# Ledger of designs, part 120: peptides against a protein of PDB entry 3HUF

Target 1, 320 residues: chain A of PDB entry 3HUF
Amino acid sequence: MWIIEAEGDILKGKSRILFPGTYIVGRNVSDDSSHIQVISKSISKRHARFTILTPSEKDYFTGGPCEFEVKDLDTKFGTKVNEKVVGQNGDSYKEKDLKIQLGKCPFTINAYWRSMCIQFDNPEMLSQWASNLNLLGIPTGLRDSDATTHFVMNRQAGSSITVGTMYAFLKKTVIIDDSYLQYLSTVKESVIEDASLMPDALECFKNIIKNNDQFPSSPEDCINSLEGFSCAMLNTSSESHHLLELLGLRISTFMSLGDIDKELISKTDFVVLNNAVYDSEKISFPEGIFCLTIEQLWKIIIERNSRELISKEIERLKYA

## One batch from the design tools (peptide; made by RFdiffusion4, then SolubleMPNN)

Design b2_p19_1_s2
Fold by OpenDDE base, seed 5:
Structure b2_p19_1_s2 (fold): chain B 320 residues (1-320), chain A 19 residues (1-19)
Amino acid sequence: as target 1 above (320 residues)
Amino acid sequence: EKEKELEEIEKEELEEAKK
């Protein structure tokens, strides 16, 4: 999201979140959802127009800012952004930091981009929330991205956490739920006066982790916890592969259970399968190898003695 | 320093508005 603050008292010492939309900036406007009052004698009654675009799909992957357009409203002294005069038709900016000078005012408005990018695990929840979040200037998507800051966990009562949720947790993204999204939808008016009134996602995250026994106390408890073990994985999602890498596993990939030969078995401690293959092919599992799902692996990993538990399961199958 | 610059600009604007 874009945040503005200013030097001196020209913004009354307050910071403000700018959501996608159009703002008239000037001395003789009242602060509301479409106006920003700036108090200085060198500033025109109506001085500039700020237009913030909704996030693009590219912004979800890059963590880049919503496009920021500035237009001077034919003022006597003009408008500058980053020491450059704004053109007559306005200019668009994709920089994360903008220094905006209105007229001859020696105090500048500083606009900065706070990265917030929300990944969804469930396409239905994405379809429900994406429009509202985009109107807050928050990029949204389903795919893994290095730019993601938050991850929406699906609240299905009594269900195991998904691979996406497991990976998001280990990647140290802030896991949030629908309650946080609802709260975000209400902040539009309150943040006009004070950008600090934006809800803290970390409180939501702490509550989710505390109230769900499927989470370890920290990502650090699981990261590299299986260092020295080797697994083979049936061609699964990229998230599944990255999850296993974060556990410190050496990973071999195969296309079918028929590709699991004696050589692969000799080098592999266990085989990771997706749920569909695990359930359908239970009868055809190679002898002498431990096969499990990612969800079954996760149940072992969250235990304090995960290495001992896995070692015992591997030994049981080698001696059977 | 910037406050003094603002005061100078305000004086100049007041002088221009009196013309």
Scores: peptide ipSAE 0.036, ipTM 0.696, DockQ to the pose 0.077
Fold by OpenDDE base, seed 3:
Structure b2_p19_1_s2 (fold): chain B 320 residues (1-320), chain A 19 residues (1-19)
Amino acid sequence: as target 1 above (320 residues)
Amino acid sequence: EKEKELEEIEKEELEEAKK
């Protein structure tokens, strides 16, 4: 989201969130959803137009800002952005920091991009929330992204957490739920006057973790917890691979259970499978190797003695 | 410094408005 603040009293000492939309900026406008009052004698009654675009698909992957357009409204002294005069037709900016100077005002409006990028675990939730979140200037998507700041956990009562949720947790992404998204949808009007009223996701995250026994106390409890062990996995998802890497595992990949040869077995402590393959092929597992699902592995990882537990299971199946 | 610059701009604008 774009946030503006200013030096001196030209914004009355307030910070403001700018959502996607158009704003008239000037001395003789009233602060509302489409106007920004700036108080200085050197500023025109209607001085500039700010236009913030909705996030692009690219912005979801890069964490880049919504495009910020500035147009001078034919003022005597013009408008500058980052010490450059705004062109007659307006200019568009993709920088994360903008210093906007209106006329001869010695105080600048500072616009900065606060990164917020929300990943969804399922397409149904994305379809429900994407439009509203995009109108807040928040990029949304389904795929893993290095720019992801928040992850929406599905509320399925009594179900195991998904691989996506596990990975989001280990990546130190802030896990949120529908209650936080509902709260975000209500703040649009209140944050016009005070950007500090933007809800903090950390409280929601703390509550989710506290109330769900499927999470360890911190990501640090699980990161590199299986350092020194080796696994093989079916090449099914990049998220599963990255999850296992964050556990400190050495990973080998295979295309089918039939590709697991004696050499791979000799170098591998266990095989990680998805639920569908595990359930369908239980009878055809190679002899002398421990096979488990990611969900079964996660249940071991969240225990304080995870290394001891996994070692016992490996030994049990090697000698069975 | 910026406050002095603002005061100078305000003086210039007041002098132009008296012409």
Scores: peptide ipSAE 0.034, ipTM 0.684, DockQ to the pose 0.080
Fold by OpenDDE base, seed 1:
Structure b2_p19_1_s2 (fold): chain B 320 residues (1-320), chain A 19 residues (1-19)
Amino acid sequence: as target 1 above (320 residues)
Amino acid sequence: EKEKELEEIEKEELEEAKK
């Protein structure tokens, strides 16, 4: 989201969120959803127009800001952004930090991009929420992205958490639920005057973790917990691979169960399979190797003695 | 006239910011 602050109390000492939309900026406007009052004697009644675009698809992957357009409203002394005079037709900016000077005002408006990028685990939930979140200037998507700050967990009572949720947790993204999204959708008007009134996603996250026994206390409890072990996996999902890497595993990939030969078995401690392959091919598992699903692995990883548990299972099958 | 007035305003605002 875009946040503005200003020097010299020209914004009344307030921090303001700018959602996608158009704002008239000047001395003789009243603060609302489309106006920003700036209190300085040197500023025109109507001085500039700010236009913030909705996030692009690219912004979801890059964590880049919503495009910020500035137009001077034909003022005598113009408008500057980053010490450069705004052109007559206006200029567009993709920088994360904008120093905006209105006329000859010695105090500047500082606009900065606060990264908030929400990944969804479920395409149906994405379809439900994407439009509303984009109108808040929040990029949204389904695929893994290095720019993601938040991850929406699916509420399915009694089901195991998904691989996406496991990976989001270990990647230290803030896991949120539909209750947070609902709350976030209601604050748009209340945060106009005070950006600090944004709902704390960390509180939602803490509550999710506290109330769900499928999560460890912290990502640090699981990160590198299996350092020194080696696994083989089917080349299925990038998230699964990244999850296993975060556990500290050495990973070998194979294309089919038929590729699991004596050489691969000699180099690996266990094989990680997806649920479909595990269930369908359970009878055809190679002898002398421990095979498990990611969900079964996760149940071991969340235990305090995960290394001992894995070691016991490996030993049990080597001597069987 | 308006330019001089604005320069005076800018000076006043700068002096207030230094206090």
Scores: peptide ipSAE 0.035, ipTM 0.634, DockQ to the pose 0.520
Fold by OpenDDE base, seed 4:
Structure b2_p19_1_s2 (fold): chain B 320 residues (1-320), chain A 19 residues (1-19)
Amino acid sequence: as target 1 above (320 residues)
Amino acid sequence: EKEKELEEIEKEELEEAKK
């Protein structure tokens, strides 16, 4: 989200979130959803127009800001952004930090991008929330991104957490739920006056982890916990591969169970399968190898003695 | 320092508005 602050008292010492939309900025406007009052005698009654665009798909992957447009409203002394005079038709900015000078005012408005990029675990929840979140200036998507700051966990009662949730946890992203999204939807009016009223997702995350036994105490308990072991996986998802890498596994990929030959078995401690393949192919698993799902692996990984548990299962099947 | 600059600008604007 864009946040504005100012030097001196020209913004009355307040920080404000700017959501996508259009704002008239000047001395003789009243603060509301479309106006920003700036208190300085050197500033015109109506001085500039700020326009913040909704997030682009590219912004989701880059963690870049919503496009920030500035137009001078034909003022005597103009408007500058990052020491450059704004053109007559306005200019657009993608920098994460903007120093905005209105007229000859020696105090600048500082706009900065607070990175918030929300990944969803499923398309249904994305479809439900994306429009509202985009109107808050929050990029959203389904695919993994290095720019992802938050991950929306799907609450299915009685189901295991998804691979996406597991991976998000190990990546140390802030896992959130629908309750946080609902809360975000209510803050839009209040944060106009005080940007500090933006809800802290970290508290939501702590509560999710604390109240769900499917999570370990910390990501650090699982990261590299299986260092020294080797697995083979069906080439089904990039997230699954990245998850196994974070566990410290050496990974071989195969396209079908038929590709699991004696050579691969000799170099592999266990095989990781998706649920569909595991359930359909249970009767055709290669002899002498431990096959499990990612969800089954996760249940072992969250245990403090995960290495011992895996070792026992490997030994049981190598000598059977 | 910036407050002094602001006061100078305000004086200039007041002088221009009197013309």
Scores: peptide ipSAE 0.039, ipTM 0.708, DockQ to the pose 0.077; fails the geometry check

Design b2_p19_1_s3
Fold by OpenDDE base, seed 4:
Parts: C-alpha cells; structure tokens; sequence
Structure b2_p19_1_s3 (fold): chain B 320 residues (1-320), chain A 19 residues (1-19)
C-alpha cells in the first residue's frame, strides 16, 4: 500500500495510507477519502491531484507499487516528483519512493510503498476477496511469487493443511485467514487519520500457528531437516518441488510411475506422490520403494525425530 | 543545522500565514 508522510508537519505529523482512488491535495481541503489537506502557505488551495490505480497482475509478481499519478492543478509554482517537474498533462510513477514537492514548500511529502501481496490457496477465496483487497491497493493471486508477503490459509475443518500452506510456512510467508481479511476491510476509514492502525498480520499468524498442531514450532525446525535423503516426485506441482527442496532433499522428477526403474530406485530413498495419484495407483507401486503423499511426509517432518522416522520406513521397505 | 534551518523556514512560513 502507499503510505504518505511529510516533513515540517505539513501533514500535521500524521502518516496516511492512500488506497486506490483520486485525491485532491491542497491547503484549503478537508481530509477525507478523496482529499489530503497540506498545511503550508506555499501551497495552493487546490494544488495537485493524486490518482492511485488498482494493482495490476504484474504487480503481484513483482511486488511493485500501484501506479501513482500526479497532476498539477495549474498552480503558480507547479509540482515536482523526485526533483522533476510534473508535466502539464500529469505524470505516472512506478517508483517505490516518491518525494513530492508542492510549489515552493520547503517540506516534501514522502510517499513510500509498503509491499503487501496476498497469495490465496484456493480460487474460491480469491474470487471472494480479490476485489476488496485490490481496492485497498493489495495485489492478489493464486500462483506462488517471490513477491508474496502473505498467504491466506483455507480453513477446512478436519482437513490436513494444503501443500500451499506448508510451503508458505517454510518460506516464512505470513499465514493469515479470513478473520484478518475481514479486519482489513474495516480499517479503510480509520487509517486515513493514522496509518499505524493497520492491523498486524504477525499477530494473526502467531495465533494460527499456536492453535494448530499441524504446524511445527518454527520453519527452521523443518528447513533442511531431510538433508542427505533423496526422493523422486511426479512432475505435477512446482510448489511441491519447492517444498521438498526446502526440506533439503535431492529431487528426481518422473512423468509416470512406469519411469521408476531399478536405477532410480537404487538412488532414491522414497517416492513422493499427490493424493490423487497415491489413491489411484496404490496397487501398482513398484516393489522395494517407500511411496508416500506430501501430507504423509508433512506429518513426519513436523516431528522432532523426523530423520529417524524416515530412516525406519526406508529400511522397512528395502528389506521387505 | 539542517533541522534548525527547517524550523526557521517553518516559523517564517507560519508567520506569513498569520498575515
């Protein structure tokens, strides 16, 4: 989200979140959802228009800011952004830091982008929340991205956590739920006056982890916990591959169970499958190899003795 | 020094608004 602050108390010492929308900036406007009052004599009654666009699909992958448009409202001394005079038709900015000078005011408005990109685990939740979050200037998507800061866990009662949730946890993404999204929807008016009122997602995350026994104590407990082991996986999910990589596994990929030959078995400690393949092909598993689902693997890796548990299962099946 | 100059400019700007 865009946050503005200013030098010299020209914003009354307040920080403000700017959501997507249009703002008239000037000395003789009242702070509201579409106006930013700036207290300086060097500033026109109505000085500039700021327009923040909704996030693009590209912004989700890059963690880039919502586009920030600045237009001078035909003022005597103009408007500058990053020491450059704003053009007569306005200019658009994608920089994460904007130093905005209104007229001859010696104090600048500092706009900075606080990166927040929310990944959703399922398309239904994305469909429900994307519009509202985009109106907050928050990029949203389903695909994994290095720019993702938050991950929405789907709460299905009695189900194991998804591979997406497992991976989000291990990569140290802040896991949130619908309660946090609901809270975000309520702060829109309050954060106009004080940007510090933005809810802390880390508290939500801590509560999720504390109250769910399917999570290890920390990501560090699981990262590289299976270093030295080798697995083979069906080439079906990139997230699954990245998850196994974070466990420190050497990974071989195959396209079908028929590709698992004696050579691959000799170099592989176990085979990781998705639930659908595991359930459908269980009767056709190669002899002498340990096959498990990612969810079964997860149940092992969250245990403190995960290496010993995996070793015992490998030994049991190599000599059976 | 820079903070004192900013405070001086702020004071001057605040005095000109009272006129």
Amino acid sequence: as target 1 above (320 residues)
Amino acid sequence: KKKEEEEKIKKEELEEAKK
Scores: peptide ipSAE 0.035, ipTM 0.642, DockQ to the pose 0.114; fails the geometry check
Fold by OpenDDE base, seed 3:
Structure b2_p19_1_s3 (fold): chain B 320 residues (1-320), chain A 19 residues (1-19)
Amino acid sequence: as target 1 above (320 residues)
Amino acid sequence: KKKEEEEKIKKEELEEAKK
């Protein structure tokens, strides 16, 4: 989201969120959803127009800002952005920090990008929320992204957490739910005057983790917890691979269970499978190797003695 | 003249921000 603040009292000492939309900036406008009052004698009654575009698909992957357009409204002294005079037709900016000078005002408006990118685990939830979140200037998507700041956990009562949720947690992404998304949808008007009224996801995250026994106390409890062990996995998802890497595992990949030869077995402590393959192929597992699902592995790694538990299971199946 | 006018405006606004 774009946030503006200013030196001196030209913005009345307030920080403001700029959602996607158009704003008239000037001395003789009233603060509302489409106007920004700036108090200075050198600023025109209607001085500039700011236009914030909705997020692009690229912005979801890069964490880049919504495009910020500035147009001078034919003022005597013009408008500058980052010490450059705004062109007659206006200019567009993708920098995360903008210093906006209106006319000869000695104080600048500082615009800065607060990165927020929401990943969804469920396509149906994305379809429900994407439009509203995009209107807040929040990029959304389903795929893993290095720019992801928040992850929406699907509330299925009594179900195990998904691989996406596990990975998001280990990446230190803030896990949120539909209740937080609902709260975000209500703040659009209240944050016009005070950007500090934007809800913090940390409280929502703390509550989710506290109330769900499927999460360890911190990601640090699980990161590299399986260092020194080796696994093999079916090449099914990049998220599963990245999850296992964060556990400190050495990973070998295979295309089918038939590709698990004696050489691979000799170098591998266990095989990680998805639920569908595990359930369908459990009768055909290679002898002398421990096979488990990611969900079964997760149940082990959240325990304080995870290394001992895995070692016992490896020994049990190697000598069975 | 334009530079003097600019410095004058800047000085006036800085003096008002101190009040």
Scores: peptide ipSAE 0.104, ipTM 0.763, DockQ to the pose 0.566
Fold by OpenDDE base, seed 2:
Structure b2_p19_1_s3 (fold): chain B 320 residues (1-320), chain A 19 residues (1-19)
Amino acid sequence: as target 1 above (320 residues)
Amino acid sequence: KKKEEEEKIKKEELEEAKK
């Protein structure tokens, strides 16, 4: 989201969130959802127009800012952004930091981009929330992104957490739920005058972890917890691969169970399968190797004695 | 004249910000 602050109390000491939309900036406007009063003698009654665009799809992957347009309203002294005069038709900016000078005011408006990018695990929830979140200047999507700051866990009562949720947790992404999204949607008016009134996602995350026994105490409890073990996995999911890498596993990939030969078995402590393959092919598992799902592996790795548990299962099948 | 007016405005704003 865009946040503005100003030097010399020209914004009355206020820090404002600028959501996507249009703002008239000037000396003789009243602060509201579409106006920004600036207290200076050198600025016009109506001096500039700021227009913030909704996030692009590219912004979801890059964590880039919503486009910020500035137009001078035919003022005597003009408008500058980053020491450059704004063009007659207005200019658009994609920099994360903007120093805006109105007329000859000795004090500047400082605009900065605070990154918030929300990944959804469920397409139905994305469909429900994306429009509202985009109107807050928050990029949204389903795919893994290095720009992701928050991850929406689907609350299906009584279901195991998904691989996406497991991976988001280990990546130290802030996991949130629908309650946080609802709260975030309602604060739009209250944060106009004080950007600090944004809801704390970390509180939501702490509550999720505290109330769900499927999470360890911290990501650090699981990261590299399986260092020194080797696994083979079906080449089906990049997220599953990245999850296993974060556990410290040496990973081999295969395309079918038939590709699991004696050589692969000799180098592999266990095989990780998806639920569909695990359930359909239990009878055809290679002899002498431990096969499990990611969800079964997760149940082991959240235990304090995860290494001992895995070692015991490997030994059991090696002597069977 | 325009530069003097601009400097005067800047000085007045800096003096007001110190109060």
Scores: peptide ipSAE 0.103, ipTM 0.762, DockQ to the pose 0.538
Fold by OpenDDE base, seed 5:
Structure b2_p19_1_s3 (fold): chain B 320 residues (1-320), chain A 19 residues (1-19)
Amino acid sequence: as target 1 above (320 residues)
Amino acid sequence: KKKEEEEKIKKEELEEAKK
């Protein structure tokens, strides 16, 4: 989201979130969802127009800012952004930091981009929330992204956490739920005067982790916890591969269960399968190797003695 | 005249911000 602050008292010492939308900026406007009052003698009654666009699909993957448009409203002394005079038709900016000078005011409005990108685990929740979140200047998506800052966990009571949730946790993404999204949707007007009134996602995250026994206390408890072990999995570009890498596993890939030969078995401690393959192929598992699902593996790795548990299962099946 | 007006405005605003 865009946040503005200013030197001196020209913004009354307050910071403000600028959501997507259009703002008239000037001396003789009242602060609301479409106006920014700026107190200076050199600033016109209506001085500039700021327009923040909704996030693009690209912004979800890059963590780039919502486009920021500035137009001078034919003022005596003009408007500058980053020491450059704004053109007559207005200019658009994608820089994360903007120094906006209105007229001859000695103090600048500083606009900075606070990165927030929300990944969803399922398309249904994305469909429900994406529009509202985009109107807050928050990029949203389903796919893994290096720009992802938050991950929405679906609250299905009694269900195991998904691979996406496991991976998001290990990536140190802030996991949130519907309660946080609902709360976030209510703050739009309250943050006009004070950007610090934005709800803290970390408290939501702490509560989720505390109330769910499927999470370890920290990602660090699981990251590289299986260093020195080797696994094989079906060749996939899925989040499962990245999850297993974060566990410190050496990963071999195969195309089918029939490709699991004696050579692969000799180099592999266990085989990781998705639920569908595990359930359908239980009878055709290679002899002398431990096969498990990613969810079964997760249940082991969250235990304090995970390495000992895995070692016992490997030994049981190699020497049986 | 315009430059003097600009310097005057800048000075007045800096003096107000120090109060």
Scores: peptide ipSAE 0.104, ipTM 0.763, DockQ to the pose 0.630

